# Peptides against a protein of PDB entry 3ZN8, part 100

Target 1, 125 residues: chain A of PDB entry 3ZN8
Amino acid sequence: LEEYDKIQKKMEDVMEGKGKLTLRDVYAQIIALRKMGPLSKVLQHIPGLGIMLPTPSEDQLKIGEEKIRRWLAALNSMTYKELENPNIIDKSRMRRIAEGSGLEVEEVRELLEWYNNMNRLLKMV

## One batch from the design tools (peptide; made by RFdiffusion4, then SolubleMPNN)

Design b2_p26_6_s3 (from b2_p26_6, 13 letters changed)
Fold by OpenDDE base, seed 4:
Structure b2_p26_6_s3 (fold): chain B 125 residues (1-125), chain A 26 residues (1-26)
Amino acid sequence: as target 1 above (125 residues)
Amino acid sequence: ELQKELAEATGLTDLDRQALLAALLS
C-alpha cells in the first residue's frame, strides 16, 4: 500500500509539473482515461479541443482506440523496473516487450519515443 | 466493442500484479 501511495503522489506531482514522468504514470493515465469510456467521450472532457481541432470521425476514433489498446499491451508486458525507469529498455528488452505484446519492435520504439518527447515537454513547462 | 475488450484487459493485468508484489515487498 505504501508503494501505491507513492505512485499516486508522484502522479499528482507530475500533473502539477513536478517530479519525473514514468511509464507507470502513463499507464495510470491511460487507465483513468479508459474509465471515462470511449475515446469520443474522453475528448469531450478536454477543454477547448472542439474549438481548436476538428471533430474526429468515427473511423479516426476507432484507430485511436486501437492504438491506445496496443500501447497498453506493450506497457502490460514491461517489468516494474522498466516502467519506473524506461531508460533501461535496450534493444533486447524492446524485442521481448514486442513479442510479449504481439507488436512490432518499431511500435514499441514509437511508444518510447513518444514518452521521451512527452517527458521533455513536461520539463519545459 | 473495442471498449469492451479494453475493459476486460484492464482487469488484473501483469502490471497490476507486479505493483501488488512491489507493495507487499515494500
Scores: peptide ipSAE 0.041, ipTM 0.522, DockQ to the pose 0.061
Fold by OpenDDE base, seed 3:
Structure b2_p26_6_s3 (fold): chain B 125 residues (1-125), chain A 26 residues (1-26)
Amino acid sequence: as target 1 above (125 residues)
Amino acid sequence: ELQKELAEATGLTDLDRQALLAALLS
């Protein structure tokens, strides 16, 4: 619960414009989510949402788990400076990260693009 | 499309995760 509380407070600060979303924050959130298990199992414990989510097939779960592993591998291949300030990641850094994580350079680029979009969105809220 | 793909890969978007955590900790 302590870890979850820290993540929540950090996200609240970002949403209020008091902080900056970093890839380190993203990493922490992914880890927290994995500890909670499948999203469907988590959401079922939230009273009042009433949202029916289709139960993913075993194959879909495996695909999702693989995607998570790939992104975590990329994040694990980044330096602390890169995680805290992803905008410093140039082509050379992307190539290194890709090679270290077993991903294509384009996959790393897409991750960074997503991060940038999310960070912009959070600042607008 | 890319956002959706990455959201699926990471399980949730940051906004969704915040909402989820808030609900769980409330």
Scores: peptide ipSAE 0.036, ipTM 0.566, DockQ to the pose 0.106
Fold by OpenDDE base, seed 1:
Structure b2_p26_6_s3 (fold): chain B 125 residues (1-125), chain A 26 residues (1-26)
Amino acid sequence: as target 1 above (125 residues)
Amino acid sequence: ELQKELAEATGLTDLDRQALLAALLS
């Protein structure tokens, strides 16, 4: 019970821009996003988005959806240790993850780069 | 309703449960 509460609290903190983001957190966020429906549906419910960003085309939305699915495949191919500490993912681990997920190594690298950038951004907030 | 869905979805995922199990067993 205590551990469950701890994990849930951590997720809430991350959602609020608190604490350290892990790939496990990323996974949870992607799942949450997917449960809300397609990106198009999600974006429609964000007020003011149309002012900040141009409305993406249907094709762009499809590309985004595919990218999300591919990233999930990569995440599902990672070990718990890797999800909690992505910095341990070296070239060998990256190749294994790519092979296990049916992705190119570069796609896994892209995910990790995105994660690193996101972490840097969160630390600035 | 969307907010409710988001709240429910941000709960413990299967991965979180598996991670917890792994942590308890290790």
Scores: peptide ipSAE 0.062, ipTM 0.530, DockQ to the pose 0.044
Fold by OpenDDE base, seed 2:
Structure b2_p26_6_s3 (fold): chain B 125 residues (1-125), chain A 26 residues (1-26)
Amino acid sequence: as target 1 above (125 residues)
Amino acid sequence: ELQKELAEATGLTDLDRQALLAALLS
């Protein structure tokens, strides 16, 4: 019972944004985004974005969509331990993930760098 | 419809649940 309670509490913390951002959270966010449909449709539902950003071209939307797909492939190639603590992902793990996902190592590195940047920003808020 | 999608999106995915479980049990 205690173990189950810990699981539930952590789940609640993540859902409420109180927990540490992990790659599983990133995965969940991407899946949520994908459920809303094409990127073009998603952008239309973001209030104020049309004022702040020019309407993306079809080509730009395609590029963004492909990027999301590639990140999903990378995330799907990670272990649960890696998803929970991305800091353990060394060069060997990164290469494995890249090979397993059919991506370049640099693309995996880019994802990790993005994640690290997000964590830095969250700590500043 | 959009609200429903957003509501569903706020939930943890199966992968997220499994990751949490694995993290706590390991």
Scores: peptide ipSAE 0.088, ipTM 0.558, DockQ to the pose 0.048

Design b2_p26_6_s4 (from b2_p26_6, 11 letters changed)
Fold by OpenDDE base, seed 4:
Structure b2_p26_6_s4 (fold): chain B 125 residues (1-125), chain A 26 residues (1-26)
Amino acid sequence: as target 1 above (125 residues)
Amino acid sequence: ELEEELREAKGLTDLDLEALQALLLT
């Protein structure tokens, strides 16, 4: 819970232009969500809350979990400098990360594209 | 499944340690 509040505050600071979203922030968020995973699933089953939250199908949950697992493998293959400054990740670094994580280069590129899009969206608010 | 989860948790711990070391050295 405390970790989640710190991540929320960081996202608010980024939206206010006081900070920048990094892949370290993304990593911390994924970890917090995984730790909360069982509780989040329980909350989705609370009558009245499930009407307000779109309930993904079981198959969509499995696909999402696999994608998160693959992205964590990529993040675990990055250096601290790359996590803090993802813009330094060139083609050589991207290939190293893919090889180290057992992913295709295109999957690492997709993660970086998602990060760039998310960081742009947060700055537009 | 449990071994994979433990491997993932270990990877997470290593990343946290690297981040902490970098913050202390900088």
Scores: peptide ipSAE 0.025, ipTM 0.507, DockQ to the pose 0.054
Fold by OpenDDE base, seed 1:
Structure b2_p26_6_s4 (fold): chain B 125 residues (1-125), chain A 26 residues (1-26)
Amino acid sequence: as target 1 above (125 residues)
Amino acid sequence: ELEEELREAKGLTDLDLEALQALLLT
């Protein structure tokens, strides 16, 4: 229980901008979002999002949810060391992760690119 | 035994269990 609570606390610290985002933190965020219910419902409850972003269609929401599910499969195929230090993921590791998750290597690359972009944004705050 | 209890109680994935194991070893 204590170790699980440490993971949750780290996620909270990252959401508050107090820590470096890892793929473990991303995983925890995905799980938390899924516990809140369908992605459509979660997005509707984000204050100010409707002002900043056009409301996605139901089909776009489904595509986004499927993408998150695929990323979760990739994350489940990573080692703890890779989750904590995604920068060690080379071409060989990407291929292994893709094969283990039933994804294309390009989908794993896209997840890593997204992660890198998020880290760049967080460093600007 | 603890891992199974956590899995059942909180719906932990295999990745969560691996992360917990790594934390316990540190």
Scores: peptide ipSAE 0.052, ipTM 0.518, DockQ to the pose 0.057; fails the geometry check
Fold by OpenDDE base, seed 2:
Structure b2_p26_6_s4 (fold): chain B 125 residues (1-125), chain A 26 residues (1-26)
Amino acid sequence: as target 1 above (125 residues)
Amino acid sequence: ELEEELREAKGLTDLDLEALQALLLT
């Protein structure tokens, strides 16, 4: 129990984002959002919160969910070093990740471009 | 043993386990 609590606390401390946004942080956020899926549906039924959350069409939700699933497959095919330092992902690594995840190389590139754009936006805040 | 217990208790992915190992070794 004590070792479990230490590992939990260390996971929480690392998720609190002391430093540069990494793909590990992105992964943790995606997993958290998926776990909140039922809660998000409950929150949409609370009067007043539904006005602030644009309800994407059911089709847009499905497309977004599929994209997230594909990105999770890519992330799960990355090494810890790649997740912590996505800038080391060259063409060879990108091809390996694509092959390991069953994705097109372009889909892995799109994820990395999205990450780079997010990091640029965060530097502006 | 601890990694398997954590995997069973939290449904940790292989990525989470690799990340935990790296954090424990640092």
Scores: peptide ipSAE 0.047, ipTM 0.513, DockQ to the pose 0.056; fails the geometry check
Fold by OpenDDE base, seed 3:
Structure b2_p26_6_s4 (fold): chain B 125 residues (1-125), chain A 26 residues (1-26)
Amino acid sequence: as target 1 above (125 residues)
Amino acid sequence: ELEEELREAKGLTDLDLEALQALLLT
């Protein structure tokens, strides 16, 4: 019981996040979006919101969902240290992550490039 | 096992459990 309460408190600390955007933050956002999936389908049926958001075709949604699933597999194959500090991921680490997730090395590189671009954009705000 | 109880109760992923373990060991 005492150990359970300690773990629960640490879970709250992990969810608050501190500092720069990390791959852990990206992971948490992907999970949150997946949990909201049914709600987003309800919101798209609200009159007036569908005019402002180009609704991707059903096929584009499926392609995007598959890409997110592949990126989630890559993230699940990273160590905590790599998730907190993605800059340490060299070619050897990328290959290990790709092999562990069943992805091509290029797909792992694309995820890291996307993260780096997003983090650069956030620093400009 | 405590980790399994937390997984069932909170719907924790393997990555969430790894992050919690890392924080408890620091």
Scores: peptide ipSAE 0.048, ipTM 0.501, DockQ to the pose 0.052

Design b2_p26_7_s1 (from b2_p26_7, 15 letters changed)
Fold by OpenDDE base, seed 3:
Structure b2_p26_7_s1 (fold): chain B 125 residues (1-125), chain A 26 residues (1-26)
Amino acid sequence: as target 1 above (125 residues)
Amino acid sequence: EERERRRRALLELIEEFRRKEIEKER
């Protein structure tokens, strides 16, 4: 519960322009979500995400969970400096992260693209 | 009205991201 409240407060601070979302914040969020159980149950409890995202099929939930697991491997292969400032991740860093996590460079690029899209979105809200 | 527009834009972006993710895993 305390970890969840910290994540909510961090999201509020970012939406208010009082903070910046980092990949460390993303890591903390993923870990907290995993402690709370299946992503489907957690998404139902997030105030404001309770618009009926069509409950993904059980197979789509498994695919999403495996993707989150891969992203955790990538995040664990990042330096603290990269987690705090993802904009420093160039092609060389991206390749190192991919090799260190056993992922394709494309999967690491997708995580960074997701982060960039979320960070743009939170600045528009 | 403006809060509801921002909320819809957030959902559309999450949905677009989800679609792009499913398309890359095919």
Scores: peptide ipSAE 0.095, ipTM 0.587, DockQ to the pose 0.181
Fold by OpenDDE base, seed 1:
Structure b2_p26_7_s1 (fold): chain B 125 residues (1-125), chain A 26 residues (1-26)
Amino acid sequence: as target 1 above (125 residues)
Amino acid sequence: EERERRRRALLELIEEFRRKEIEKER
């Protein structure tokens, strides 16, 4: 909980223009979500939340978990400079990250696109 | 100053997570 609250506060600071969202912040969020994995399963068993949140099928949850695992592999293959400044990730860096993580370059591109979309969304809020 | 201290603490926390996850994968 305390670690998650620190991440939420960072997201608020970014929304207020007082900070920058980085892939390092994304990494921390993914780790926090994985630690909450049992809690998300418990929340699915709360009567009323399952009606308001379409519970992904068990297969969709497995696909999502595998995608998150792949993104963690990519993030682990990044340098500190890349995690802090994702905009420096060119095609050569993407290829190195893909090779180092056992991913396709397209999967690394998808992660970066997701990050860019999230960072745009947070600046519009 | 306080904002920068909070940023550093968050950065250190994330780096500790990275170290712990790499250690679990070994």
Scores: peptide ipSAE 0.029, ipTM 0.489, DockQ to the pose 0.043
Fold by OpenDDE base, seed 2:
Formats: sequence, structure tokens, C-alpha cells
Structure b2_p26_7_s1 (fold): chain B 125 residues (1-125), chain A 26 residues (1-26)
Amino acid sequence: as target 1 above (125 residues)
Amino acid sequence: EERERRRRALLELIEEFRRKEIEKER
């Protein structure tokens, strides 16, 4: 719970234009969310939100858990400099990360695209 | 109240990303 509140505060700060969301922050968030379970279950405890969010099926949870596990493998294959500044990850670094994590280069690209999209959306809220 | 509204909006955003990612794997 305390780790999750720290991550939420960090994301709120980034939404306010204070600081930068990094892949290290993403890693910490993934770990916290795995401890708490699906975010939809956390939202179900909030009055008025739990009714509007479809509960993911058990199969959807398994697919999401596998993807998150692959992303954790990629993140564990990154250098500290890459985690703090993902914009330095070129094609050569992306290939090294893929090879080191047992992933396709496309899966590493997808993680970076997700990170870039998340950072854009957090700046718009 | 405003902090809890921002927290809820962030949680909804993350859940929307999770849904879109699951839909791409189908």
C-alpha cells in the first residue's frame, strides 16, 4: 500500500508537470500493481467507479500477467541510464535488450511506445 | 477532493492502457 501511494504521488506530480516519469517508475508501478492485483479490483473498492469498469476475465488477467512478465524481463535487461532516460534507447540498445530478455525487438519497441504514449497522456491531464 | 479526483483519473488511464494491450493480443 505505501509503495503504491508513493507511485501515485509521483504520477500526480508528472501530471502537474513536476518531474519526469521514467521506466524505473514504470518498473516500480508494475511491481506494486502485481502485489495489489488487477487495477480494476482496486477501482471496484471506489464507490461509483467499480460499476463502470468491466471486470477482466481470468484469461485476460493471465494474458496481461504474461505481458507484464515479459516487460519486467526487458526492464531488468536495461541499464540504469536507459531506465532513467528511455530516449537514449536506439536500435542497437533495443536489440541488446531484446536478446538479453529473450524477447522479440518488436516487444521491446511496444514497451517503449507504451511508455511514450503514457508520458504524452499524463501531460494532457 | 481534487487529489482524489486526479488519483481516480490516473487509475482509469492505466486501466484503459491495460485493456488496449489485451485487445491487441487477441
Scores: peptide ipSAE 0.118, ipTM 0.582, DockQ to the pose 0.318
Fold by OpenDDE base, seed 4:
Structure b2_p26_7_s1 (fold): chain B 125 residues (1-125), chain A 26 residues (1-26)
Amino acid sequence: as target 1 above (125 residues)
Amino acid sequence: EERERRRRALLELIEEFRRKEIEKER
């Protein structure tokens, strides 16, 4: 619960324009979600969401879990400097991260694109 | 009220991204 509350507070601070979301924050979120169990259980503990979110199909949960596993491998292959400032990740860094994680460069690019989209959304909301 | 509204909007956006990603993999 305490790790989850810290992540929620960090997301709220970023929405208020206080600080930035980092890949370290994303890593902490993924680890906290995995400790709490399936994403569906975590969403049920959020007041006002357990009633509005359709329970993901079992197949959607499996696809999401495999994608999270690949993204964790990529995140574990990143340096502290890259986790704190993902904008420094160029093509050479993406290739090194992909090789170090056993992923395609496209999968690392997809993680970074997702992060950039989420960080834009957090600033607009 | 405003903080809870922002939180709901963020979570709806996360769910929409998740749906779009699953649709691209089909």
Scores: peptide ipSAE 0.120, ipTM 0.586, DockQ to the pose 0.281

Design b2_p26_7_s2 (from b2_p26_7, 13 letters changed)
Fold by OpenDDE base, seed 4:
Structure b2_p26_7_s2 (fold): chain B 125 residues (1-125), chain A 26 residues (1-26)
Amino acid sequence: as target 1 above (125 residues)
Amino acid sequence: SEEEERRRALLQLIRDFELKEIEKEK
């Protein structure tokens, strides 16, 4: 819960305009998810929340884990500057990241699109 | 409170991400 709390605090700060979401933050979130499991597993230990949250099946968890693993590979292939400022990732960088991570360019693009969407949503809230 | 609302919204975003990825690959 402590790691999730730190990530949550960071996200809250971003929502309040006190910072920006970076891919390092995404990386931290992924690591936390791998260590603690899905949010549902964490929240089930919180009284009043766990009983209302659906628990993914084992198969669903495996599917999610594979996607997370792929994104982690992409993130591990990024430079520090790219992680801190994903906006610098052009087509050439994206291709390099894809090649280095063993992913399709479209998978890297999907990660970046997710990041952008998440960032927009956090700013909107 | 406003803080609680933001917290709930964040949790929902995380939850939605997890569910969406599961659905896409299922």
Scores: peptide ipSAE 0.090, ipTM 0.547, DockQ to the pose 0.303
Fold by OpenDDE base, seed 2:
Structure b2_p26_7_s2 (fold): chain B 125 residues (1-125), chain A 26 residues (1-26)
Amino acid sequence: as target 1 above (125 residues)
Amino acid sequence: SEEEERRRALLQLIRDFELKEIEKEK
């Protein structure tokens, strides 16, 4: 719970324009998710959110875990500069990251697209 | 409170992401 709280605070700061979400933050979030499990499961333990959120099936959880592992591999293949400034990652860098992580370039692109979308969404809230 | 609303919105974003990724790989 402590890791989730830290991540939440960081993201809240970003939402308030008090910080920048980086891929290091994403990395921390992914690690937290692996330790605590899916966010949906965590939310079920929060008092007052007892709204019957559908729990993912075991198969769905497995798929999610595999995706998370792949993204971690990609993140671990990035340089510190790339983690801090994902916008510098061009096609050449994406290919390097993909090769280093054993992923397809498209998967790396997907991660970056997700990051960009998340960053935009956080600023809109 | 406004803070609670932001917290909820953030949590929802994270959840939506998890669900989306699961759906893409199906």
Scores: peptide ipSAE 0.114, ipTM 0.574, DockQ to the pose 0.319
Fold by OpenDDE base, seed 3:
Structure b2_p26_7_s2 (fold): chain B 125 residues (1-125), chain A 26 residues (1-26)
Amino acid sequence: as target 1 above (125 residues)
Amino acid sequence: SEEEERRRALLQLIRDFELKEIEKEK
């Protein structure tokens, strides 16, 4: 719970223009969410949110869990510099990360694209 | 409060991410 609260505060700070979201932050978030289970299961117990938020089936949750496992493998294959500054990841680095994690290059690209989109959205909020 | 609103917005963003990743793997 303490780790989860720290992650939330960090993201809130980034939304306020304080600090920078990195892949290390993403990694920490994923680990925290895995310990707590899917956020949807947590949020559904909040009055009103359970009706407004789609609840995935058990099979869908398993699919999501597998995706998270693959992303963790990719993150574990990155250097500290890459985690802190994902923008330095070029084609060569991306290929190395993919090979080291047992993923396709396209899967690594997808992770990076997601990060970029997330970072953009946080700045817009 | 403003702080509560920001927290709710952040949680919603994370929730949306989870759903998006599930859909991509289908």
Scores: peptide ipSAE 0.109, ipTM 0.569, DockQ to the pose 0.299; fails the geometry check
Fold by OpenDDE base, seed 1:
Structure b2_p26_7_s2 (fold): chain B 125 residues (1-125), chain A 26 residues (1-26)
Amino acid sequence: as target 1 above (125 residues)
Amino acid sequence: SEEEERRRALLQLIRDFELKEIEKEK
């Protein structure tokens, strides 16, 4: 869980205004979560949840794994500047990233929207 | 703790997204 703890520390630093969340951070988080296994297993390590979360079916896990692979492909198709400053990713950059990763532009947009939502969450809490 | 709450919120966001993608694939 050490890698996950480092990611959590980064998130805390962002929340405290000691830095910004980047897509590089997102990449690291995705990798860490994959290493830890299904999210349900990760949640079991959180004290106080006490709730048996339903375990996704094998098919659901496969779908999630495929989505993660596609997102990683997108992230691997970004420049360092884009990873560090996702706000510079315009339509032209999104198209390039999509083409480079074999994805649709809409899927790259979904990744960016997810990033934006995470960034907003960290600023609110 | 506040830290645990933040962690839970983040994990919830990830979970919700994954579930949404699963539903789209159905």
Scores: peptide ipSAE 0.131, ipTM 0.592, DockQ to the pose 0.394; fails the geometry check

Design b2_p26_7_s3 (from b2_p26_7, 12 letters changed)
Fold by OpenDDE base, seed 3:
Structure b2_p26_7_s3 (fold): chain B 125 residues (1-125), chain A 26 residues (1-26)
Amino acid sequence: as target 1 above (125 residues)
Amino acid sequence: KEEEERRRALLLLIEEERKKELEREK
């Protein structure tokens, strides 16, 4: 719970323009969510998500969990410099991360694109 | 087998870089 609260506070600080979201923050969030239990239980604890999102089918939950697992593998294959500043990840670094994580380069690119989109959204709020 | 060995070597490289970074912050 304490780690989750720290992550939420940091997200709020980023939304207020007091910082930037990094992949280190994303990593910490994924770990915190995994410690809270199955994704289904985590989603039930998010106010409004249990009401607004149709309860994902068991298959959708498994797909989401597998995607998170794959992204976590990619994050585990990054240096702290890369996690703190993902913009330094060039094609060579991306390939290395993919090889180290057992992922396709496109999956690493998808993670980075997701991060970039989230960071853009957080800066617009 | 060779791909797995390469993957393990890359992970070890990252782990060592992370250790060096943590030791420099102390």
Scores: peptide ipSAE 0.528, ipTM 0.915, DockQ to the pose 0.019
Fold by OpenDDE base, seed 2:
Structure b2_p26_7_s3 (fold): chain B 125 residues (1-125), chain A 26 residues (1-26)
Amino acid sequence: as target 1 above (125 residues)
Amino acid sequence: KEEEERRRALLLLIEEERKKELEREK
């Protein structure tokens, strides 16, 4: 709970322009979500929310879980400098991360592109 | 085998760098 609250507060600070979203923040959020279990199951136990959230098909949940697992493997294959400053990740670093995580280089590129898009979106809010 | 050994060596390198980074932040 306390770790989750720290992550939420940091996300709020980033949304307020007081900070920059990093892959370290993304990594911490993924770990916190995994510790709490599927957020979908937690949200289903909140009276009134279970009716409004389209229950993702079991297949969509599995696809999402596998994608998160793969991204977590990539994040576990980064240095703290890379997690804090993803813009330093060149082709050589990207290849190393892919090899260390057992992923394709394109999947690591996709994660970095997602991060860049998210960080751009957060700066516009 | 060779691919797994390369992967393990890369993970060890990352772990060592993470340890050095944490020691410098203290």
Scores: peptide ipSAE 0.518, ipTM 0.913, DockQ to the pose 0.018
Fold by OpenDDE base, seed 4:
Parts: sequence; structure tokens; C-alpha cells
Structure b2_p26_7_s3 (fold): chain B 125 residues (1-125), chain A 26 residues (1-26)
Amino acid sequence: as target 1 above (125 residues)
Amino acid sequence: KEEEERRRALLLLIEEERKKELEREK
């Protein structure tokens, strides 16, 4: 809970324009979410929300978990400089990250695109 | 086997770079 609260506070600070989201923050968030277990189980225990939220199928949960696992592998193949400043990741770095993580270059590109989109959204709030 | 060896070498390189980065931040 405490680690999650620190990450949420940092996300709030970024949304307020007080900071920049980095891949180090994304990594920390993914780890915190995995430690808390599936939020769907927590949300199912909240009266009224469990009825209104479409529960993803077991297959969709497995696909999502596998995607997160693959992104964690990519993040584990980055330097701390790359995690702090993902904009330095060129084609050569992207290929190295892909090879070190056992991923396709396109999957690493997808992660970086997701990060860029998220960081743009956080700056618009 | 060769792909796994290349992957292990890359992971070692990243670990070494992370170690150097941490030592420079101290």
C-alpha cells in the first residue's frame, strides 16, 4: 500500500505539471500493481463497482499479464539513463533492448509509443 | 544456444552499466 501511494502521489505531481513521467516510474508502478494483485479482485469487493465494471475474460487477463511481463523484460534490459530519459533510445538501443529481452523491436517500439502517449496525456491535464 | 548466449551477454552488459551509473551517482 505505501509503495502504491508514493507512486500515485508522483503521478498526481506529474499530472499537476510538477514533474515528468519516466519509464522508471512506469516500472515502479507495474511492480506495485503486481504486488497488490489483480485490482479486479479488489474492485469486485467494492459494493456497486463489481456489477458495473465489465470483468475482462480470463483470456483477456492472461493476454494483459503476458504483455506486462514482456514490457517488464524490456524495462529490465534498459540502462538507468534510458529509464530516466526514454527519448535517448534510438534504433540501436531499441534493437539491443529487444535482443536482451527476447522481444521483437516492434514490441519495444510499442512500449515507447505507449509511454510517449501517456506522457503527452499527463501534460494536457 | 547462440541466441541465449547473446542475450545473456547483453543482460550482463546492462548490469555492468547500471552498476557504473549507480557508482557515478554516489
Scores: peptide ipSAE 0.527, ipTM 0.915, DockQ to the pose 0.018
Fold by OpenDDE base, seed 5:
Structure b2_p26_7_s3 (fold): chain B 125 residues (1-125), chain A 26 residues (1-26)
Amino acid sequence: as target 1 above (125 residues)
Amino acid sequence: KEEEERRRALLLLIEEERKKELEREK
């Protein structure tokens, strides 16, 4: 709970433009999400939120879980400098991360593009 | 086997670099 609250607060600070999202933050968020399970299941247990959030199909949940697992493997194959400043990840680093994680370079690129897009979005808010 | 050995070697290098980074931050 305490670690989750720190991650939420940091995410809020980033959303308010008071912070920079790093891959270390992404890692922490993914770990928190895995510990809590799918937030959709948590939200379903909140009385009064009669919003039947479209529960992803079991297959979509499995696909999402596998994607998260792959991204965690990539993150576990990064140095702390790379996690704190993903902009230093060049083609050589990306290849190393891919090989260390057992992923395709394209999957590592996808993670980095997601991160870059997220940071662009957060700067517009 | 060779691919797994390469992967293990890369993971060890990353772990060593993480240790060095953590030691420099102290």
Scores: peptide ipSAE 0.529, ipTM 0.917, DockQ to the pose 0.018

